# Designs tried in a protein design run: peptides against a protein of PDB entry 7BDX. Part 325

Target 1, 212 residues: chain A of PDB entry 7BDX
Amino acid sequence: EMGAAACTLLWGVSSSEEVVKAILGGDKALKFFSITGQTMESFVKSLDGDVQELDSDESQFVFALAGIVTNVAAIACGREFLVNSSRVLLDTILQLLGDLKPGQCTKLKVLMLMSLYNVSINLKGLKYISESPGFIPLLWWLLSDPDAEVCLHVLRLVQSVVLEPEVFSKSASEFRSSLPLQRILAMSKSRNPRLQTAAQELLEDLRTLEHN

## One batch from the design tools (peptide; made by RFdiffusion4, then SolubleMPNN)

Design b2_p29_5_s4 (from b2_p29_5, 13 letters changed)
Fold by OpenDDE base, seed 4:
Structure b2_p29_5_s4 (fold): chain B 212 residues (1-212), chain C 212 residues (1-212), chain A 29 residues (1-29)
Amino acid sequence: as target 1 above (212 residues)
Amino acid sequence: as target 1 above (212 residues)
Amino acid sequence: SEREKLMEELFKKTEENSERAAVEAEELR
């Protein structure tokens, strides 16, 4: 109870840039983000057995952790910190996104995808994430999710890759060969306006890259 | 581990007024401070048996909670919130200060005393604390502590009472009859400069009140 | 320990905040 409450408050306040700077300004940041990854990993590993009630203190705690990471990554210095000093956390988030089944832990997936997207705003972060083993297969795995919000945040991350020529050029062959075009086309016809728009924009960006 | 780390980060960032406002601006503040009191109480009750290692995650967590309360009370809106909406937490802090033996949990006592002092800056807070059952005996119990920092923060809280005529007038008879004058005089000769000064100032304030 | 040092730093900051709060309150009187 109390841990989840404290972490949830920390999540709420981490929406402030000054709070992110305060989090990072202490010698604790490294340890905190290291333990964050371990805690998130332990939670996801526990899901393979028991129906952990999504409303548990543990679930709330992990959501708050993912929210904190996301908010830290929303700030330039936070992105730099994560990419420079907390790569293991990024690796963990990528791994956990792979370990989660379609429809499993949707809210956590969204938060983790948002964190990766925020990190991808930094070219160094985008390079790091996109060069991660199995990154492209992971994007397609996540895009198979029935949840529209998961798919939306995947499309945003895909867009970050395709809009960066230096990154896209390295993966272009694998990307083109494995692109779930029919899935993205289906999303461009979604009843969810945000998902529809994101899928349309991505399809336009991809068409532009084929003509060049 | 992670709970203590998160709570400790929340403590660190709560030194900012903007963070305190952010903590209080959410619907979660009431619940958080309610659970804070319960958590602190549970910790203090656990000390009567096992030598809880002061370096435990639990100890760190409780210190961080007390630190958060203190930092919230350092801000005007935080004081108002505690006095208006979290009186049970104040009652809990007063109770826990009574339950702890001299020399026991010194750092926690100091943080709790600091929180009460900060609340006492608000006249409504000072009234509430000073009207608590056994408040004057509690001050003397705490002033019997061998720790100079505990005694210092007790003297600061006593000073808040004596400097407020509206509050002091209600308790003046009990205060005068139970005043551990010899103990305060001994503190005015302390080798700790801060304790020495605080005891001297309090003795001067008390002398001024006797002549009026 | 690193933990102790950090707790001491946070404690000190908390004390400084309490001292500041007292000064600010005196200036408002």
Scores: peptide ipSAE 0.291, ipTM 0.816, DockQ to the pose 0.217; fails the geometry check
Fold by OpenDDE base, seed 2:
Structure b2_p29_5_s4 (fold): chain B 212 residues (1-212), chain C 212 residues (1-212), chain A 29 residues (1-29)
Amino acid sequence: as target 1 above (212 residues)
Amino acid sequence: as target 1 above (212 residues)
Amino acid sequence: SEREKLMEELFKKTEENSERAAVEAEELR
């Protein structure tokens, strides 16, 4: 209980840039984010056995951790910190997104994807995550999720790759050969307006890259 | 581990007034401080059995909770919040200070005393804590502690009572009849300069009140 | 330990905040 409450409060205040600077300005930041990755990994590994009630204090705690990472990544100095000093956490998030089954831990998956998207705002962050082993297969794995919010955040991350020529050029062959075009076309017809728009925009961006 | 890290980080950032405002501006503050009191109480109750290693994650966690309460009470809006909306936490802190033996959990006791002192800066806070059942006996119990820092923070709290005529007048008879004057006189000769000064100032304040 | 040192630093900052709060309260009287 109390751990989840404290972490949830820290998540709430981490929406402030000044709080992110205060988090990062302390010698504790490195250790905190190291333990964050380990805790998230431990939680995801525990899911294969018990139907952990998604409403457990542990689930709320890990959800708040992912929220903190996302809020840190929303700030320029936070992105720089994550890419320079917490790469293991980024690797952990990528790994956990691969380990989670479709429909499993949707809210956590969304926050982790949001954190990666926020990191991708920085070219160095985008390069780092896109050069991760199996990144393109991971995107397609995640895009198989039945959840519209998961798929939305995958499409946003895919768009960040497509909109950066220096990144897209390195993966263009693999991307074009493996692109689940029928799935994205199906999403462009979604009843979810955010998912529909994101899929349409990505399809337009991809068409623009084929004509150039 | 992670709970203690998160709580310790929250403690560090709670030194900022803006962070205190952010903590209090959220719907989560009431629940957080309610669980804080329960967690601190549970920890203190657990001490009678196992020599909990004072270096445990649990000890660090509770220490950080007391630090957060203290930092919240250092801010005017935080004092107002505690006195208006978290009285149970103040009652818990008073109770825990009574339940702890002399020399037991010194660092925690210091932070709890600092939190009460910070609350006492507000006349409403001072009235509330001084009107608590057994408050005057509690001060003398705490002043029996062998630790100089505990005694210092007790003397600061006693001074806050003495310097407020409206509060002191209500307790003056009990205070004068039970005052451990010899103990305070011994502290005025302490090798600890902070304790020495605080005891001297309190003795001067008490003399001023006897001549009026 | 690094942990103890870190707790001492936070404790000291908390003490400084309490001292500041006392001074600010005296200036308001």
Scores: peptide ipSAE 0.287, ipTM 0.815, DockQ to the pose 0.205
Fold by OpenDDE base, seed 3:
Structure b2_p29_5_s4 (fold): chain B 212 residues (1-212), chain C 212 residues (1-212), chain A 29 residues (1-29)
Amino acid sequence: as target 1 above (212 residues)
Amino acid sequence: as target 1 above (212 residues)
Amino acid sequence: SEREKLMEELFKKTEENSERAAVEAEELR
């Protein structure tokens, strides 16, 4: 209980840029984010057995960790820290997103995808994530999720790749050959307006890239 | 490990007034401080058995909790929150200071005494703490500690009581009758300059109150 | 240990904050 409460409180205050700077300004940041990745990995590996109640203290703790990473990545100095000093955490998040089944741990997937999206705002972060082995297959695996919020955050991350010519050019062949066009077209007709818009915008961006 | 790291990071950032405001502005503050008291109590009760290594993750976690409480109490809004909404935590800290033996958990005692001192800056907090049953005997019990830092923070809290006529008048008879004058006089000759000064100032304040 | 050093640093910073809080409170009296 107390660990989850403390971590949840740290998550709440990490929405402030000044708090993110305070987190990163201490010698503890490296150790904290190292243990964060290991803790998230241990939690996801434990899910293959017992149906951990999504409302457990352990689940709340891991959600708070993912929330802290997301809030740190929302700030320029936080992105720089993650990309320069916590690459293993980014690799862990990518791995965990691959290990989770469609419909499994939706809230955690959303937070992890939000963290990757926030990191992708930095060109160095976007390059690092997009050059990760199996990144394109991972995006399509995640886009198979039945959850509209998971799919929305996948589409946002896909859009970040598509909008960067230097990144997209490296993956363009694999991207075009594996693109789940029918799935994206189905999302462009979603009743969720955010998902609908994100899918439409991505389809327009992709059409523009086919004509160039 | 991760709980201690998260709590230690929260302790580090709680040194900022803006972070304290962010901690208190959330609906989670009440629950966090409630569980904080229970966690500290459980830890102190566990010490009567096994020699918990002072460097354990559990010890670090509890020290970080006490550090957070202290840093919250260092801010005016934090004192008001503790005195108005977390009195049980203050009662718990007073109880735990009584349950700990002289020389036991020195760092935790110092943090708890610092938290009480910071709360005592608020007249409402000082009234609440000083009107707690056994408060004066507790101060003398703590002043028997062999540790100079524990004794320093006890003397600071005693001085806060002595400097407030409205508080001191209620306890003046008990205070005068139980005052460990020889112990305070010994501290006024300490090789620790901070302890020496605090004991001298308190002796001067007490002499001024005997002449009035 | 690195842990001890880090706890001592946070402890000192917490002590400094308590000293500051005392000074600020005296200025408000």
Scores: peptide ipSAE 0.290, ipTM 0.816, DockQ to the pose 0.225
Fold by OpenDDE base, seed 1:
Structure b2_p29_5_s4 (fold): chain B 212 residues (1-212), chain C 212 residues (1-212), chain A 29 residues (1-29)
Amino acid sequence: as target 1 above (212 residues)
Amino acid sequence: as target 1 above (212 residues)
Amino acid sequence: SEREKLMEELFKKTEENSERAAVEAEELR
């Protein structure tokens, strides 16, 4: 109970840049983000056996941790910190996105994808994430999710890769050969207007890159 | 582990006024401070049986909670919030200070006393604390502590009562009849310079009030 | 321990905030 309340309060205040600077300016940041990855991993591993109710104190605590990471990654100094000092946490987030089944822990997936998207705003972060083993297969597996918000945040992360020529050129052959074009085309016809727009924009960006 | 790390990080950032405003501006503040009192009470009750090592994750978590309350009370809007919306937490802190034996949980006692002192800067807070049942006996019991820092923070709280004529007039008879003058005189001869000064100043303030 | 040092640093910052709050309150009287 109290751990979830404290972590949720820390998540709320981490929406401020000054709070992110205060989090990172203390000697505790390294330890906090190290234990964050381990805690999120432990939670995801526990889901294979017990149907942990999504509304448990443990679930709320892990969602708050993912929210804190997302808010830290929204700030330039926070992105630099994660890419330089907390790479293991980024590796853990990528692994956990691969371990969670389609339709499982939707809110956690969205927060984790938002954190990776925020890190991808930094070219060093985008390089690190996109050069991770199995990154392209992971994107396509995540696009198989039935949840529109999960798919939206995957499309935004794919767009970050496509719009960066230096990064896209390294994986362009694998990307083109494995692209789930029919799935993205289906999303461009979604009743969800945000998902529809993101899928249309990505299809336009991809067409521009095929003609160049 | 992770709960103590998150709560300790929240304690560190709560040293900023902007962070205190962000904590209080969210709908979660009431629930957080309600559970804080219960968590601190549960911890103090567990100490009568098991010699919980002062360095446990649980001890660190409770110290961080007391530190957050203290930092919130250091800000004007935080004092107003505690006095208006979290009186049960103030009652819990007073009760727990009475339950902890002399020499037991010294660091926790100091944080709790600092929180009460910070609340006492607000006249409404000082009235609320000083009108609490058994408040004067509690002050004298806490002055029996062997720890110089505990005694220092008790003397500061006593001085806050003595320096407020409206509050002191209501309890002046009980205060004068029960005052451990010999103990305060012994503290005015302490080798600890902060304790020595605080005891001398309080003795001067008391002499001024006896001549008026 | 590193944990104890860190608790002492946070404690000191909390003391400094309490001292500041006292000074600010005296300046307002």
Scores: peptide ipSAE 0.288, ipTM 0.814, DockQ to the pose 0.215

Design b2_p29_6_s1 (from b2_p29_6, 15 letters changed)
Fold by OpenDDE base, seed 1:
Structure b2_p29_6_s1 (fold): chain B 212 residues (1-212), chain C 212 residues (1-212), chain A 29 residues (1-29)
Amino acid sequence: as target 1 above (212 residues)
Amino acid sequence: as target 1 above (212 residues)
Amino acid sequence: LTSSYETEEEREKAEEVRRETQRIHEELL
């Protein structure tokens, strides 16, 4: 309980750029983000395929950790820190996104995908995550989720890959051969306006790349 | 471990006034400070009179909590919040300071005394703590501590009472009858320059009040 | 503390996601 409360407050205040700088400027940041990955991994392993109880202190604690990582990745110095000094945390997030089934831990998936999207804003971060083993299959696995918010953040991450020629060129063959086009087309007709827009934009970007 | 790491980071960033405002501006502050008191109380009860192991995650967590309270109390809005909305936490700190033996949990005592000193800067806060049952005996109990830092912060709290006529007048009879003058005089000859100065200043303030 | 250059487009994208993270924080906690 107390740990979850402290972590929740830290999540809330980490929305400030100055707070992120203060977190990263201290000698405790490396330890914190190392243990963060381990804690998130331990939580996901404890689920044994069961439905997440969202109201538990443990769930709340892990959500706050994922929220802190997202807020840190929203800042330029935070992205640089994660990509240079906390790569194991990024690997853990990618692993956990692969280990979770469609519909499992939906809110945690959203927060983790938001953190990866923020990391992908930095070209060095985008290169790192896109060159991870199984990255393209992972995107399609995540896009099979029934949740519109999960799918939205997957589409945004796919778009960040497609919009960067230096990154897309390395995976273009695998990407084109495995693209779940019917799934993306179905999303472009979604009643969720955010998901609909993101799917339409991605389809337009893909068409532009096929004609070049 | 992870809870202690999160709480330690929150302590570090709480040195900023803007972070304190952000902590207090959220709807989670009341819950956080309520559980803070309970956590500190549980820790002190677990000691069973044994020597504190300073390097434990539990100790580090409780130190971080006490540090956060101190930093919140350093800010005007933080003092107002504690005095208006978290009086149970102040009562808990007073209780824990009474329950701990001389030389027991020295660093925790220092942090708790620093928080009470900051609360005492607000006249409403000073009134609240000074009107607590057993407050004057508690000050003398704490002043019996062999640690110079504990005694220094006790002397500062005593001085804040003495310098406020509206507060001192209510307890003046008990204060004068129970004052450990020989102990304070011994501190005025300490090799610790901070303790020496604080004891000398208090003795001067007391002399001024006896002549009025 | 390491600092990198951020474009306005990068900042706008990151700020949108930060606001969304804050919304999720307010909804869950």
Scores: peptide ipSAE 0.066, ipTM 0.784, DockQ to the pose 0.239; fails the geometry check
Fold by OpenDDE base, seed 2:
Structure b2_p29_6_s1 (fold): chain B 212 residues (1-212), chain C 212 residues (1-212), chain A 29 residues (1-29)
Amino acid sequence: as target 1 above (212 residues)
Amino acid sequence: as target 1 above (212 residues)
Amino acid sequence: LTSSYETEEEREKAEEVRRETQRIHEELL
């Protein structure tokens, strides 16, 4: 209870760039993000296929942790910190996104994907995550999720890869050979306007790459 | 571990006025401070006369909580919040300061006393804490602590009472009858310069009140 | 902390996601 409440408040205040800078400027940041990854991993391993209630203290605690990581990654110095000093956390997030089944822990997946998207905003971060083993298969696995918001953030992350020629060129062969085109086309017809738009934009970007 | 790490970071960032405002502006603030009081109380009750190791995760967690309360109380809106909306927390701090034996949990006592001192900066806060049952006996109990830093913060809190005529007048009879003058005089000869100065200043303030 | 140069486009994208993160925070809690 108290830990979850404290993490929740820390998540809320971490929306401020100044707070993120303060977190990262402290000598406790490395330890905090190390334990964060371990805590998230322990939580996901404990699920044993069950859907944790979103309102549980444990779930809220892990959501707050993922939210903090997202807010840190939203700041340029935070991205630099994560990619330089907390790669294990990024590796953990990628692993956990693979370990979670479609429809399992949807809100946690969204927050983790938002974290990866924020990391991908900078070229160094995008290079790091896209060069992770199994990254392309992971994207397609995640795109099989029934949740529109999960799929939305997957599409945004895919778009980040596609829009960066240096990154895309390294994975282009695997990307083209495994692209779930029919799934993306189905999303471009979604009733969810955000998902629809993201899928349409990605399809346009992909068409542009085929003509070059 | 993770809860303590999160609370420690929250403590660190709560040194900012903007962060305190953000904490208080959220709808979770009331719950957080309610659970904070309960957590601190549970910790103190669990000690059963033993000195908890200062380096334990549990100790660090409670220190971080007390630190957060101190930082909130350092801000005008934080004092207003505590006195209006979290009186139970202030009552808990007063109770815990009475429950802890001399020399027990020194660092926690210091942080709790700092919180009360910060609350005492505003007249409404000072009125509230000084009108608490057993407040004057509590001050003298705390002044029996062998730790110089505990005694320093007790003396500062006593000074806050003495320097506010409206507050002092209500307790003046009890205060004068129970004043541990010899103890304060001994502190005015301490090798600790901060304790020495605080004791000297208080003795001067008391002398000024005897002549009026 | 070496201020890494962030483009305006990078900042706008990050700010959008920060706002979305806050919305999720408000919806979950």
Scores: peptide ipSAE 0.065, ipTM 0.784, DockQ to the pose 0.210
Fold by OpenDDE base, seed 3:
Structure b2_p29_6_s1 (fold): chain B 212 residues (1-212), chain C 212 residues (1-212), chain A 29 residues (1-29)
Amino acid sequence: as target 1 above (212 residues)
Amino acid sequence: as target 1 above (212 residues)
Amino acid sequence: LTSSYETEEEREKAEEVRRETQRIHEELL
């Protein structure tokens, strides 16, 4: 209980750039983010049997951790820290996104995807994520999720790859050969306006790349 | 482990007024401080048998909680919150300071005493603390501590009572009858400059009150 | 930590995601 409450407050205040700088400027940041990855991994591994009640203290704790990572990644120095000093956490997030089944832990997936999207704002972060083994298959696995918000953040991450020529050129062959075009086209007709727009923009960006 | 790490980071960032305002402005502040008191109480109750290693994750967690309370009490809105909405936490801190033996959990006592001192800056807070049952005996019990820093913060809290006529007038008889004058005189000869100064100032303030 | 330079576009994208994170925080709690 207390750990979840403290983490939740830390998540709330981590929305501030000054707080993120304070977190990262301390000697404890490395340890914190190391344990964060381990805690998230332990939580996801525990899901294989028991329907963890979404409202459990453990769930709230892990959501808060993912929220903190997201807020850290929202700031330039935070992205630099994650990409330079906490690559293991990024690898863990990518792994956990692969280990989770479609429809499983939707809120956690959204937060993890938001974290990766924020990291992808930095070219160095985008390179690191996109060059990770199985990244393209992972995107398509995640895009099979029934949740519109999961799919939205996957589409945004795909767009970050597509809009960076230096990244896209490396994955272009794999991307073109495995692209779930029918799924993206279905999303472009979604009743969810955000999902619809993101799918339409991605389809436009992809068409622009095929004509070049 | 992770809870202690998160709480430690929250403690570090709570040194900022903006962070304290953010903590208190949320709907979760009441729950957090309720659980804080319970967690601190549970920790102190666990000490009766096992020499909890001072370096345990549990100790670090409780130190961080006490540090957060101290930093909240350092700010005007934080004092107002504690005195208006978290009196149970103040009662818990007073109780725990009574339950701890001289030389036991020195660091925790210092943080709790710092919290109470910060609360005592507000006249409403000082009234609440000083009107608590057994407050004067508690001060003398704490002043028997072999630790100079514990004694320093006790002397500061005593000074806060003595310097407020509206508070001191209510306790003056009990204070005069139970005052450990020889102990304070011994502290005024301490090799610790801070303790020496605080004891000298308190003796001067007490002499001024006896002549009026 | 060295303050890395962020473009305005990078900042706007990140700020949108921060707002969404706060929305999720409010929905979960």
Scores: peptide ipSAE 0.066, ipTM 0.783, DockQ to the pose 0.231
Fold by OpenDDE base, seed 5:
Structure b2_p29_6_s1 (fold): chain B 212 residues (1-212), chain C 212 residues (1-212), chain A 29 residues (1-29)
Amino acid sequence: as target 1 above (212 residues)
Amino acid sequence: as target 1 above (212 residues)
Amino acid sequence: LTSSYETEEEREKAEEVRRETQRIHEELL
């Protein structure tokens, strides 16, 4: 209980850039983010047995951790910190996104995808994520999710790859050969306007790349 | 472990006034400070049996909680919040300071005394603390501590009472009748310059009150 | 930590996600 409450408050205040800088400026940041990955991993591994009440202290604690990572990644120095000093955490997030089944832990997946999107804002972060083993298969696995918000954040991450020629060129063959075009086309007809727009934009970006 | 790490980071960032305002502006602040008191109480109650390693995650967690309370109390709106909405926490801190033996949990006592000193900065906080049952006996109990830093913070709290006529007048009889003058005089000869100065200043303040 | 140079576009994208993260925080808490 108390740990979840403290972590929740830390998540809330981490929305401030100055708070993120203060978190990273301390000698405890490395330890915190090291344990964060382990804690998130432990939580996801525990799900296969017990219907963890999504309203549990443990669930709230892990949501707060994922939220903190997202807020850190929203800041330029935070992205640099994650890519330079907390790569294992990024690897853990990618692994956990692969371990979770479609429809499983939707809110956690959204937060983790938001963190990866934030990391992908700069070329160094995008390179690191996109060069991770199984990244493209992972995107398609995640795009099979029934949740529109999960799919939206996957499409945003795909767009970050497609719009960066240096990154896209390295995996263009795999990307084109495995592209779930019918799924993306279905999303472009979604009733969710955010998902619809993101899918339409990605389809336009892909068409532009085929003509070049 | 993770809870202690999160709470430690929250403590670090709570040194900012804006972070304290953000903590208090959320709907979770009341719950957080409610559980804080319970957690600190549980920790102190656990000490009588096992030599809790002062370097344990539990110890670090409780230190961080006490540090957060101290930083909240350093801000005007934080003092108002504690005195209006978290009185039970202040009562718990006073109780725990009474339950701890001289030389026991020195670092925690220092943090709790710092929080009470910060609360005492305004008249409303000082009134609340000083009107607590057994407050004056508690001050003398704490002043028997072998630790110079504990004694320093006790003397600062005593000074806050002595320098406020509206507060001091209510307990002046009890204060004068129980004053450990020999102990304060011994502190005025301490090799610790901070303790020496605080004891000298308090002795001067007391002399001024006897002549008025 | 050396502050990396952030473009205005990068900052706007990051700010959007910060706002969305805050919304999720408010919905969960």
Scores: peptide ipSAE 0.064, ipTM 0.784, DockQ to the pose 0.248; fails the geometry check

